# Ledger of designs, part 86: peptides against a protein of PDB entry 7SID

Target 1, 151 residues: chain A of PDB entry 7SID
Amino acid sequence: LHMYLMLLKELPGEEYPLPMEDVLELLKPLSNVCSLYRRDQDVCKTILNHVLHVVKNLGQSNMDSENTRDAQGQFLTVIGAFWHLTKERKYIFSVRMALVNCLKTLLEADPYSKWAILNVMGKDFPVNEVFTQFLADNHHQVRMLAAESIN

## One batch from the design tools (peptide; made by RFdiffusion4, then SolubleMPNN)

Design b2_p21_5_s2 (from b2_p21_5, 9 letters changed)
Fold by OpenDDE base, seed 5:
Order: C-alpha cells, then sequence, then structure tokens
Structure b2_p21_5_s2 (fold): chain B 151 residues (1-151), chain A 21 residues (1-21)
C-alpha cells in the first residue's frame, strides 16, 4: 500500500501529463486496493486525494484513444463505488471532501459530463448531476467546497 | 471487446461494494 500510494502522490500535474500507458499501469491495482481498504476512512481519503493527479492527466489526454477510454472506465468505476457508499452514509466528511474534489476536477475537464458518467449497478449517473447533491451535504465544509466549485 | 471491458469493470466495482464500510 505504501509504495502504491507513493506512486499516486508523485504523479506529475496537469502541466506535465504522463503517457496514458503509464496512467493505466497505475490504475490497474486501484480497484483492488480500494476493496482491501474500503473500511479504512483515512486510507480512502488518501487514495481519493492522490488520484486527483490521475484526473488531471485524463483531462489532458486524447479522448479518441482506446487507452483513454480504458483509463476513464477504470477510474470512474472506483469513483462510482465511493459515491455509492457515500449515498449509503458510509463515509465521514473528510472522505466526502476528497470525493468532491475529484468530482470538481472531473467537471473542470468535462463540464457537460460527456464521458464523466458514473455507472453503478448498471445505472448511469452523470457527474454534473451527482455533484449537485453535495450542495445539500450535512457537513458545512462539504457544502462550501461544492458551492465554490459551481460559483 | 467493449462488452468484455464493461463486464470486467462491473466485477471490479462489485468487489469494492461487496463489503462496504
Amino acid sequence: as target 1 above (151 residues)
Amino acid sequence: RRKEREEELEREQQRILSEPP
């Protein structure tokens, strides 16, 4: 876990995106790691904070490539899972804050949710619609973070 | 191939959701 999180943390920013092939290699173990530590709020928060760099890379990629679609799919699968568990009130505010930051970054890259669509249990949920739900979050910091992302 | 990818993604998501916090 430590080595994997280190790799995620050290991803270059939007200005210097990684090749999509490298992004895919980093995403490959992500679902497994999330599965193993899904009950650990701190680890989940850390994962979500670190994968922000992946979102930035995805936003700078060519949307026409198969690798891009694959990377988007793998990433959105995990985000969809975290969102679903959030709806079931399984995550504390700090994890929800990290999730909102991920969704914010997705909206910056895809404001009309052309590709940023969460599929959970066979149903599609566009991120722009999902995001608005956090405006009514029970925690004030989550609401504030969501609000500043729109205004 | 697209269907296979979607099925794999579904399996990965279910693995995460199988034991929620």
Scores: peptide ipSAE 0.590, ipTM 0.910, DockQ to the pose 0.720
Fold by OpenDDE base, seed 3:
Structure b2_p21_5_s2 (fold): chain B 151 residues (1-151), chain A 21 residues (1-21)
Amino acid sequence: as target 1 above (151 residues)
Amino acid sequence: RRKEREEELEREQQRILSEPP
C-alpha cells in the first residue's frame, strides 16, 4: 500500500503530463486499493489527494484517444464510488474535502460535464450536478470549498 | 471492447461498494 501511495504522490501535475500509457499503469491497481481500505478514512483521503494529479493529466490530454477514455473510465469509477459512499455518510469531512477538490479539478477541465460523468450502479451523474450537492454539506469547510469553486 | 470495458469497470466499482465503511 505505502509503496503504491508513494508512487501516486510523485505523479507530475498538469505542467508536465505523463504519457497516457504510464497513467493507465498507475490506475490499474487503484480500484483494488480503494476496495481494501475503503473503511480507512486516512487512506481514502490520501488516495484522493494524490489522484488530483491524475485528473490534471487527463484534462490536458486528447480525450479522443482510446487510452485516454480508458484512463478516464478507471478514474471516474473510483470517484463515483467515493461519491456514493459520501452520500451514504460513510466519510468524514476531511475525505469529503479531498473529493470536492477532485471534482473541482474535473470541472475546470470539463465545465459542462461532457465527459466528466460519474456512473454509479448503472446510472449517470454529471459532475457539475454532483458538485452542487456539496454546497449544502453539513460541514462548513466543505461548503466553503465548494462555494469557492463555482466562481 | 467498449462494452467489455464498461462491465469490467462495473465489477471494480461493485467491489469497492460491496461492503461500505
Scores: peptide ipSAE 0.589, ipTM 0.910, DockQ to the pose 0.722; fails the geometry check
Fold by OpenDDE base, seed 2:
Structure b2_p21_5_s2 (fold): chain B 151 residues (1-151), chain A 21 residues (1-21)
Amino acid sequence: as target 1 above (151 residues)
Amino acid sequence: RRKEREEELEREQQRILSEPP
């Protein structure tokens, strides 16, 4: 786990995106890691914080390739899962803060949710629509973070 | 191929959601 998390953390920033093939390889074990540690709030928070780099890479890539679509799918699957569990009130505010940051980054890359769409249990939820729900979050810091992205 | 990918992603997501915290 820690080796994988370290790898995620050390990803290049937005200025130097990785080839999509490398991003795809990095994303392959992500869902399994999330599954194993879904009950660990700290691990989930750490994962969400580190995948911000993945979002930045996805936003800088050509969206027309099969590898891009695959990478987007792998990433959005995990984000969708975290969002769903958030709706079920399974995550504390610190995890929700990390999730909001991921969603903010997605909106920067795709403001109109052309590709940033969460599919959960066969239903589509555009990220811009999902994001507005955090304006009504129970925790004041989550609401403030969400509000900062709109204004 | 797209259908197979979507089905795999669904299985992966379900694995995460199968036992929520």
Scores: peptide ipSAE 0.591, ipTM 0.910, DockQ to the pose 0.722
Fold by OpenDDE base, seed 1:
Structure b2_p21_5_s2 (fold): chain B 151 residues (1-151), chain A 21 residues (1-21)
Amino acid sequence: as target 1 above (151 residues)
Amino acid sequence: RRKEREEELEREQQRILSEPP
C-alpha cells in the first residue's frame, strides 16, 4: 500500500500529463487497493487526495482514444464506489471533503459531464448532478467546499 | 470491446462495494 500511495502521490499533474498507457498501468491496481482498505477512513482520504493528479491527466488527454476511455472507466468506477458508500453514510466528513475535491476537478475537466458520469449498479449519474448533492451535506465544511466550487 | 470493458468495471466496482465500511 505504502509504495503504491507514494507512486500515486508523485504523479505529474496538468502541466505535464503522463502518456495514457502509463495512466492505465497506475489505475489497474486501484480498485483492489480500495477494496482492501474500504473500511480505513484515512487510507480512503489519502487515495482520494492523490487521484486528483489522475483526473488532471485525464483532462489533458485525447478524449477519443480507446485508452482514454478505458482509463476514464477505471477511474470513474472507483469514484462511483466512493460516492455510493458516501450516500450510505459510510464515510466521515474528511473523506467526503476529498471526494468533493475529486468531483470539482472532474467538473473542471468536463463541465457538462460528457464523460464524467458515475455508473453505480447499472445506473448513470452525471458528476454535475452528483456534485450539487454535497451542497446539502450534513457537515458545514463539506457544504462550504461544495459552494465555493460552484461559484 | 466496450461491453467486455463494462462488465469488467462492474466486477471491480462490486468488489469494492461487497463489504461497505
Scores: peptide ipSAE 0.592, ipTM 0.911, DockQ to the pose 0.717

Design b2_p21_5_s3 (from b2_p21_5, 8 letters changed)
Fold by OpenDDE base, seed 3:
Structure b2_p21_5_s3 (fold): chain B 151 residues (1-151), chain A 21 residues (1-21)
Amino acid sequence: as target 1 above (151 residues)
Amino acid sequence: MREEREKELEEEQQRILTEPP
């Protein structure tokens, strides 16, 4: 886990996007790691903070390539799961903050929601609509962060 | 091919949602 988290943290930013093949390799173990540590708030927060770099890489790539679509699918699968577990009240506010920040970054990369759509249990949820739920979050800091993302 | 990948993604998501820690 530690080594994997370090790799995620050291991902190049928007200025130097990784080849999509490398992004795919980094995403392969992500779902398994999330599954194993889904009840660990600190690990979940750390994962969500680090995958922000993945969003930046996905946004800078050719959106029409098969590898890009595959990477987007793998990433959104995990984000969708975190969102669903959030709705089930499984995460403390700090994890929800990290999730909102991730969703904010998605909207910045895809303001027209061409690919920023969460699919959970066969249903599609555009990220812009997901923010509406965080505007009503029980924690004031989460509500504030969500509001900032809409404007 | 797409259908198979979609199934894999669904299984991955299900593991996150339901597997014990």
Scores: peptide ipSAE 0.543, ipTM 0.889, DockQ to the pose 0.832
Fold by OpenDDE base, seed 2:
Structure b2_p21_5_s3 (fold): chain B 151 residues (1-151), chain A 21 residues (1-21)
Amino acid sequence: as target 1 above (151 residues)
Amino acid sequence: MREEREKELEEEQQRILTEPP
């Protein structure tokens, strides 16, 4: 876990996007790690904070390539799971804050949710619609963070 | 191939959702 999280943290930002092949390799273990530590709020928060760099890389890639679609799918699968568990009130506010940041970054890359669509249990949820729900979050800091993104 | 990948993603997501916090 530690080594994997370190690798995620060291991902380059917007200035130096990684080749999609490298992104795919980094995303492969992600769902398994999330599954194993799904009950650990701190680990989930850390994962969500680190995958922000992945979102930035995805947004700068050629969206028409198969590798891009695959990477998007792997990433959105995890985000969709976290969102679903959030709706079920399984995550504390700090995890929700990290999730909102991920969704915010997705909206910056795809404002109209052309590819940023969460598929959960066979149903599609555009991120722009998902994001709006956090404006009514029970925690004031989550609401504030969400509100900052729409002004 | 696409359908198979979608199935794999669904299974991956289900593993996360199986035991929620």
Scores: peptide ipSAE 0.541, ipTM 0.890, DockQ to the pose 0.741
Fold by OpenDDE base, seed 4:
Structure b2_p21_5_s3 (fold): chain B 151 residues (1-151), chain A 21 residues (1-21)
Amino acid sequence: as target 1 above (151 residues)
Amino acid sequence: MREEREKELEEEQQRILTEPP
């Protein structure tokens, strides 16, 4: 786990996007790692914080390529799962903070949710609509973070 | 191919959702 997390952390940001093939390789084990540690709040927080760099890379790529769509799908699958579990009140505020940061980054890359759509159990949820729900989060810091993204 | 990939993604998501915290 720690080795994988370190690799994710070292992913270049928006300024230095990686080839999509490299992004795909990093994303391949992501769902499995999330599954194994879904009950560990700290690990989930760390994962969400590190995948921020992936979002930045995806936003700078050609969205029409198959590899881009695949990477996008793998990433959104995980984010969708975290969002779903958040709605089920499974995550503490610190994890929700990390999730909001991911959603914020997605909105920066795709303000109109053209591709940033969470599919959960066969249903589509545009990130711009999902994000607004965090404006009413029970924790003040989550609300504040969400509000910063809107203003 | 696309449908198969979508199915795979659904399965991956279900692995995360199967045993929620």
Scores: peptide ipSAE 0.541, ipTM 0.890, DockQ to the pose 0.746
Fold by OpenDDE base, seed 1:
Structure b2_p21_5_s3 (fold): chain B 151 residues (1-151), chain A 21 residues (1-21)
Amino acid sequence: as target 1 above (151 residues)
Amino acid sequence: MREEREKELEEEQQRILTEPP
């Protein structure tokens, strides 16, 4: 786990995008790691913080390539899962804040939600719609962060 | 091919949603 998290942390980000092939290799274990540690708040927070760079990297890629679509799909699968578990009240505010940051970054990368759509249990949820739900979060810091992101 | 990939992603997501640590 720690080695994988270290690799995620070292992702260059938007300014120096990785080849999509490298992004795909990095994303392959992600769903499994999330599954194993879904109840660990600290690990989930760390994962969400590190995958911010993945979003930034994806935003610099050609959206028409098959590899890009595949990477987007793998990433959105995980984000969708975190969002769903959040709705089920599985995560504390610090994890939700990290998720909001991910959603914010998604909107920055895809402001028109061309690809930034969460599919959970066969239903589509545009990130914009998901994001607005955090404006009514029970924790004031989460609401504040969400509000700052839309202004 | 797209449908197959969507199914795989759905299965991966379900593992996150249902599997215990």
Scores: peptide ipSAE 0.545, ipTM 0.890, DockQ to the pose 0.831

Design b2_p21_5_s4 (from b2_p21_5, 9 letters changed)
Fold by OpenDDE base, seed 4:
Structure b2_p21_5_s4 (fold): chain B 151 residues (1-151), chain A 21 residues (1-21)
Amino acid sequence: as target 1 above (151 residues)
Amino acid sequence: SMLERERRLQEEQQRILTEPP
């Protein structure tokens, strides 16, 4: 886990995007890691913080390529799962804040949710709609972070 | 294929959602 997280952390951002093939290789184990550590708040927070760079990379890529669609799918699958578990009150505020940051970054890359759509159990939820829900989060810091993201 | 990809993604998500607490 530690080694994987280090690799994920070192992913270049928007200014230095990686080839999509490399992004895909990094994303391949992500769902398994999330599954194994879904109960660990600190690990989940760390994962969410690190995958911010993935969003930045995806935003600079050709969205019409198969690899881009695959990368988007793998990433959004994980984000959708975290969002769903958040709705089930499985995560503390610090994890939710990390998730909001991911959603914020997605909105910056895709303000109209053209591709940033969370599919959870076969149902689609555009990120712009999902994000709005965090404006009413029970924790004030989460609400504040969400509010800052729309300004 | 697109169908295969979607199936894989659904399975991956299911593992996250249904992992025993």
Scores: peptide ipSAE 0.611, ipTM 0.913, DockQ to the pose 0.859
Fold by OpenDDE base, seed 1:
Structure b2_p21_5_s4 (fold): chain B 151 residues (1-151), chain A 21 residues (1-21)
Amino acid sequence: as target 1 above (151 residues)
Amino acid sequence: SMLERERRLQEEQQRILTEPP
């Protein structure tokens, strides 16, 4: 786990994007790691903080390539799962803060949710619509973070 | 195929949503 998290942390941002093939290799274990540690708030927060770089990297890629679509799909699958578990009240505010930051970064890369669409159990949820839900979060810091991201 | 990709993604997501129990 720690080795994988270290790799995620070291991923370059949008200024120096990795080849999509490398991004795909990094994303392959992600769902398994998330599944195994979904009950660990600290690990989930760490994962969400580190995958911010993945979003930035994806934003610099050619959206028309098959590899880009695959990478986006794998990434969004995990984000969708975290969002769903958040709705089920599985995560404390610090994890939700990290998730909001991920969604914020997604909106920066795709403001109109052309590709940033969360599919959860067969239903699509555009990130721009998902993001607005955090404006009504029970924790004031989450609401504030969401609000400052769009105001 | 796109269908196969979507199936794989659904399976991966389901594991996150249900595991560990």
Scores: peptide ipSAE 0.610, ipTM 0.913, DockQ to the pose 0.848
Fold by OpenDDE base, seed 3:
Order: C-alpha cells, then sequence, then structure tokens
Structure b2_p21_5_s4 (fold): chain B 151 residues (1-151), chain A 21 residues (1-21)
C-alpha cells in the first residue's frame, strides 16, 4: 500500500501529463486497493487526494483515444464507488472533502459532463448533477468547498 | 472488447461496494 500511494503522489501535474499507457498501469491496482481499505478513512482520503493528478492527466488527453476511454472508465468506476459509499454515510467529512476536490477537478475538465459520468450499479449519474448534492452536505466545510467551485 | 471492459469495471466496482465475507 505504501509504495502504491507514493507512486500516486508522485504523478506529474497538469503541466506535464503522463502518457496514457502509464496512467493505465497506475490505475490497474486502484480498485483493489480501494476495496481492501474502504473502511479506513485515512487511506481513502489519501487515495482521493492523490488521484487528483489522474484527473488532470485525463483532462489533457484526447477523449477519442481508446486508452483515454479505458483510463476514464477505470477512474470513474472508483469515484462512483466512493460517491455511493458517501451517500450511504460511510465516510467522514475529510474524505468527502477529498471527493469534492476530485469532482471539482472533473468539472473543470468537463463542465457539462460529456464524459464525466458516474455509473453505479448500472445507473448513470453526471458529475455536474452529483456535485450539486454536496451543496447540501451536513458538514459546513464540505458545503463551502462545493460552493467555491460554483461561484 | 467493450462489453468485456464494462463487465470488468462492474466487477471492480462491486468489490469496493460489497463487504467481505
Amino acid sequence: as target 1 above (151 residues)
Amino acid sequence: SMLERERRLQEEQQRILTEPP
């Protein structure tokens, strides 16, 4: 886990996007790691904070690429799971904050949710619609963070 | 294939959502 988290943390930002092939390799273990540590709030928070770099990379890529679509799918699958568990009140505010940051970054890259769509249990949820739900979050800091993204 | 990818993604998501035995 530690080594994997370090790799995620060291991903280059938007200024220097990685080749999509490298992004895919990093995403392969992600769902398994999330599954193993879904009850660990600190690990989940750390994962969500680190995958922000993945979103930045995806936003700079050609959406028509097969590798891009594959990477998007793998990433959105995990984000969708975290969102679903959030709705089930499984995560504390600090994890939700990290999730909102991910969604914010997605909206910056895809404001109209053309590709940023969460599929959970066969149902589609555009990120722009998902994001608005955090404006009514029970924790004030989550609401504030969400509101900052809209204004 | 596209269908196979979608199946794999669904399985991966389900592992996150389902409590272990």
Scores: peptide ipSAE 0.610, ipTM 0.913, DockQ to the pose 0.824
Fold by OpenDDE base, seed 2:
Structure b2_p21_5_s4 (fold): chain B 151 residues (1-151), chain A 21 residues (1-21)
Amino acid sequence: as target 1 above (151 residues)
Amino acid sequence: SMLERERRLQEEQQRILTEPP
């Protein structure tokens, strides 16, 4: 876990995007790690904070390539899972804050949710619609963060 | 294939949603 999280942390930002092939390699173990530590709030928060770099890389890539679609799918699968667990009230506010930041970054890359669509249990949820739900979050800091992204 | 990819993603998501800690 520690080594993997370190690798995610070292992912270059939007100024130096990685080849999509490298992004895919980093995403391969992500779902497994999330599964193993889904009840660990600190680990989940850390994962969500680190995958922000992945979102930035995805936004800079050629959206028409197969590798891009694959990477998007793997990433959105994890984000969708975290969102679903959030709706089930499994995560504290700090994890939800990290999730909102991920969603915000997705909206910046895809404001009309052309590809940023969360598929959860066979149903599609555009990120722009998902994001607005956090405006009504029970925690004031989450609401504030969501509101800042809109205005 | 596209179908196979969708299946894999569904399985990955299901592990996150249901796997015990």
Scores: peptide ipSAE 0.608, ipTM 0.912, DockQ to the pose 0.836

Design b2_p21_6_s1 (from b2_p21_6, 7 letters changed)
Fold by OpenDDE base, seed 4:
Structure b2_p21_6_s1 (fold): chain B 151 residues (1-151), chain A 21 residues (1-21)
Amino acid sequence: as target 1 above (151 residues)
Amino acid sequence: SKELEEVKEIVKKMVEEALSE
């Protein structure tokens, strides 16, 4: 886990995009790690904070690439899991904050959710529609972060 | 892709297990 988290942390930003093949390799263990540590709020927060670099890479890539679509699909599926469990009140505000940051980054790249669509258990949820729900979050800091992200 | 389907299955199990608690 620690080695994986360290790797995610050291990923370059949008100014230094990784080849999509490398992104796919980085995404490969993500779902397993998330599943294994889903009960650990701190680990979940850390994961969500670190995958922001992945979001930036996904947002600037060619949408016509099969690898891009594959990577986006894998990533959005994982984010969808966090969203679903958030709706079920499984995560504290700090994890939700990290999730909002991920969604914000996605919306910056895709404001109208043309490709940023969460897929959870076979159902699609456009990120822009998902994001607006955080404006009504029970925690004031989450609402504030969501509101700031609109501007 | 095969990998995407695997991720979907892992996530599905993750969610189902969480909701069963």
Scores: peptide ipSAE 0.690, ipTM 0.954, DockQ to the pose 0.836
Fold by OpenDDE base, seed 3:
Structure b2_p21_6_s1 (fold): chain B 151 residues (1-151), chain A 21 residues (1-21)
Amino acid sequence: as target 1 above (151 residues)
Amino acid sequence: SKELEEVKEIVKKMVEEALSE
């Protein structure tokens, strides 16, 4: 786990996008790691913070590529799981804050949710519709983060 | 893709287990 987290942390930012093939390799263990540590709030927060680099890469890539669509699908499926469990009140505010940041980055790249659609167990959740729900979050800091992201 | 379907299956189990608690 620690090695994977360090790898994610050291990924280049938006200024230096990775090849989509590299993004796919990084995504391979993600679902397994998230599933294994879903009960650990600190680990989930850390994962969501570190995958922001992946979000930025997905938003800047050529969407006509099969690899891009595949990578987007894999990533959005994982994010969808965090969203679903958030609705079920499984995550504390710090994890929800990290999730909002992920969704914010997705909306910056795809404001109309053309491809930024969360998918959990075959059900679609457009990010632009999901994001507005955080404006009604129980925690004030989450509401504030969501609100400032609209402007 | 095959990988996407595998991810979906892992996530499905993750969510189902969480909701069963």
Scores: peptide ipSAE 0.689, ipTM 0.954, DockQ to the pose 0.828
Fold by OpenDDE base, seed 5:
Structure b2_p21_6_s1 (fold): chain B 151 residues (1-151), chain A 21 residues (1-21)
Amino acid sequence: as target 1 above (151 residues)
Amino acid sequence: SKELEEVKEIVKKMVEEALSE
């Protein structure tokens, strides 16, 4: 786990995007790791913080290739799981904060949710619609972060 | 893709198990 998390953390930023093939390789263990540690709030927070680098890579692709769509789909499926469990009140505010940051980064890359659509149990939820729900979050810091992201 | 379908299955099980608790 720790080695994988460190690998995610060390991904390059927007100035040095990775080939989509490399992004796909990094995404392979993600769903398994999330599933295994879904009960650990600290691990979930760390994962969500580190995958921000993946989001940046996904948004930089100028090619609507099969690999890009595949990578986006895999990532959004995982984010959808965190969103769904958040609605079921499974995660504390610090995890929700990290999730909002992920959604914010997605909206920066795709403001109109053309590809940033969460698939939850076979249903599609555009990120821009999902994001607005955090404006009514029970925790003030989550509401504030969401509000700041709109401006 | 095959990998995407596998991810969907893993996530589905993850959510179902969480909701059953």
Scores: peptide ipSAE 0.690, ipTM 0.954, DockQ to the pose 0.862
Fold by OpenDDE base, seed 1:
Structure b2_p21_6_s1 (fold): chain B 151 residues (1-151), chain A 21 residues (1-21)
Amino acid sequence: as target 1 above (151 residues)
Amino acid sequence: SKELEEVKEIVKKMVEEALSE
């Protein structure tokens, strides 16, 4: 786990995006790691914070390539899991804060959710619609972060 | 893709297990 988290942490940002092929390799273990540590709030928060680099890379890629669509699909499926479990009240506010930051970054790259659509259990949830629900989050800091992000 | 389908399956199990608790 720590090795993988270190790898995610050290990914280049928006200024130096990785080839989508490399992004795909990094995404391979993500779902397994998330599933294994879904009960660990700190690990989940850390994962969500580190995958921000992935989000930035996804937004800078060739949007017409098959690899891009594949990477987007894999990533959004994982984010969808966090969203779904959030709705089921499985995650504390600090994890939800990290999730909002992920969604914010996605919306910056895709404001109209053309590709930023979460897929959970075969159902689609556009990120812009998902994001607005955090405006009504039970925790004031989450609401504040969501509100500030749309300005 | 094959990998995407695998991710979907892993996530499905993840969610189902969480909801069963």
Scores: peptide ipSAE 0.689, ipTM 0.954, DockQ to the pose 0.842

Design b2_p21_6_s2 (from b2_p21_6, 6 letters changed)
Fold by OpenDDE base, seed 2:
Structure b2_p21_6_s2 (fold): chain B 151 residues (1-151), chain A 21 residues (1-21)
Amino acid sequence: as target 1 above (151 residues)
Amino acid sequence: SSMLEENKEIVEKMVKEALEE
């Protein structure tokens, strides 16, 4: 786990973007890791914080390539899961903060939600629609972060 | 991709299990 998290932290966030093939390789284990540690709030927060760099990398890539779409799909799959469990009140505010940051970054990369769509249990939710719900989050810091992200 | 579908299944199971707790 720790080695994987280190890779997520260091490689995608480098000054120079990684080839999409490398990004895809890094994303392959992500769903499994999230599933294994879904109960650990700190690990979830750490994962979400580290994948921010991956999102930034995805936004800079050729959006028309198959590998890009695949990588986007891998990432969105995980984000969708975290979002759904958040709606079910499974995650504390610190995890939700990290999730909001991910969603914010997604919107920056895809303002019109052309590809930034969360599929949750067979239903599609554009990230912009999902993001607005955090404006009404029960925790004040989450609301504030969401509000700051819009302006 | 095959891997994407596999990951989707993984997270779906993750979500379902979490909701059952």
Scores: peptide ipSAE 0.521, ipTM 0.917, DockQ to the pose 0.854
Fold by OpenDDE base, seed 4:
Structure b2_p21_6_s2 (fold): chain B 151 residues (1-151), chain A 21 residues (1-21)
Amino acid sequence: as target 1 above (151 residues)
Amino acid sequence: SSMLEENKEIVEKMVKEALEE
């Protein structure tokens, strides 16, 4: 886990994009890691904070490539899971804050949710629709962060 | 991809188990 988190932490931002092949390699174990540590709020927060760099890389990539679609799918699968469990009140505000940051970054890259669509349990949830729900979050800091994303 | 489908299954199981707790 620690080695994986270290790798995620070292991901460059959008100014220094990684080859999509490298992004895919980093995303491959992500679902497993999230599943294993879903009960650990700190680990979940850390993961969400680190994968922000992945979102930035995905946002500037050519969406027509198979690798890009695959990477997007891998990432959105995990985000969808965190979103679903958030709705079920499984995560504290600090994890939700990290999730909102991920969703914010997705919306910056795809404001109309053309590709940023969460699929959980066979159902589709456009990120722009998902994001608006955080404006009504029970925690004031989450609401504030969500509101800042709109302005 | 096969990897994507595998990860979807992993996440689906993750969510189901979490909801059953």
Scores: peptide ipSAE 0.519, ipTM 0.917, DockQ to the pose 0.846
Fold by OpenDDE base, seed 1:
Structure b2_p21_6_s2 (fold): chain B 151 residues (1-151), chain A 21 residues (1-21)
Amino acid sequence: as target 1 above (151 residues)
Amino acid sequence: SSMLEENKEIVEKMVKEALEE
C-alpha cells in the first residue's frame, strides 16, 4: 500500500502531464486498493488526495483517444464507489473533503459532465449534479468547500 | 476494456459488502 501511495503522490500534475499509458498503469490496481482499505478513513483520504494528480493529468490529455477514455473510466469507477459510500454515510468529513476536491477538479476539466459521469450499480451520476449535493452536506467545512468551488 | 469491466466488478462488490454491514 505505502509503495503504491508513494507512486500516486509523485505523479506530475497539470503542468507536466504523463503519457496516458503511464496513467493507465497506475490506475489498474486502484480499485483493488480502495476495496481492501475501504474501512480505513485515513487511507481513503490519502488515496483521494493523491489521485488529484491523476484528475489534473486527465484534463491535459487527448480526449479523443481510447486510452483517455479508458483512464477516465478507471478513475470514475473508483470515485463513483467513494461517492456511493459517502451517500450511505460511510465516510467522515475529512474523506468527503478530499472527495469534493476531486470532484471540483473534474468539473474544472469537464464543467458540463460530458465524460465525468459516475456509474455505480448501473446508475449514472453526472459529477455536476453530484457536486451540488455537497452544498447540503452535514459538515460545515464540506459545505464551505463546495460553495467556494462554485465561485 | 476488460480491465475496466473487472474494476467495475471489484467496486460493485466493495459497495455491496459495505452496505451489508
Scores: peptide ipSAE 0.522, ipTM 0.917, DockQ to the pose 0.820
Fold by OpenDDE base, seed 5:
Structure b2_p21_6_s2 (fold): chain B 151 residues (1-151), chain A 21 residues (1-21)
Amino acid sequence: as target 1 above (151 residues)
Amino acid sequence: SSMLEENKEIVEKMVKEALEE
């Protein structure tokens, strides 16, 4: 786990994009890791903070290649799971903060949710619609972070 | 892709099990 998290952390931001093939390789085991550690709030927060760099890389891709769509799908699959469990009150505010940061980055890359759509249990949820739910979050810091994206 | 479909199944199982707890 720790080695994998270190690899995720080393992903460059939007200033230094990685080849999509490399991004995809890092995303492949992500669903398994999330499933294994879904009960650990600190690990979930760390994962969400690290994959933030992946989202920035995805946003810089000007090519609608199969690898890009696959990478987007891998990421959205995990975000959808965290979103659904958040609605079921499984995660504390610090994890929700990290999730909001991921969603904000997605909205920056795809403001109209053309590809940023969460699929949970066979249903589609556009990120721009999902994001509005955090404006009414029970924790004030989560509401404030969400509101920053609107202004 | 096959990997994407597999990961979707993993996540669905993850969510289902979490909701049953």
Scores: peptide ipSAE 0.518, ipTM 0.917, DockQ to the pose 0.842

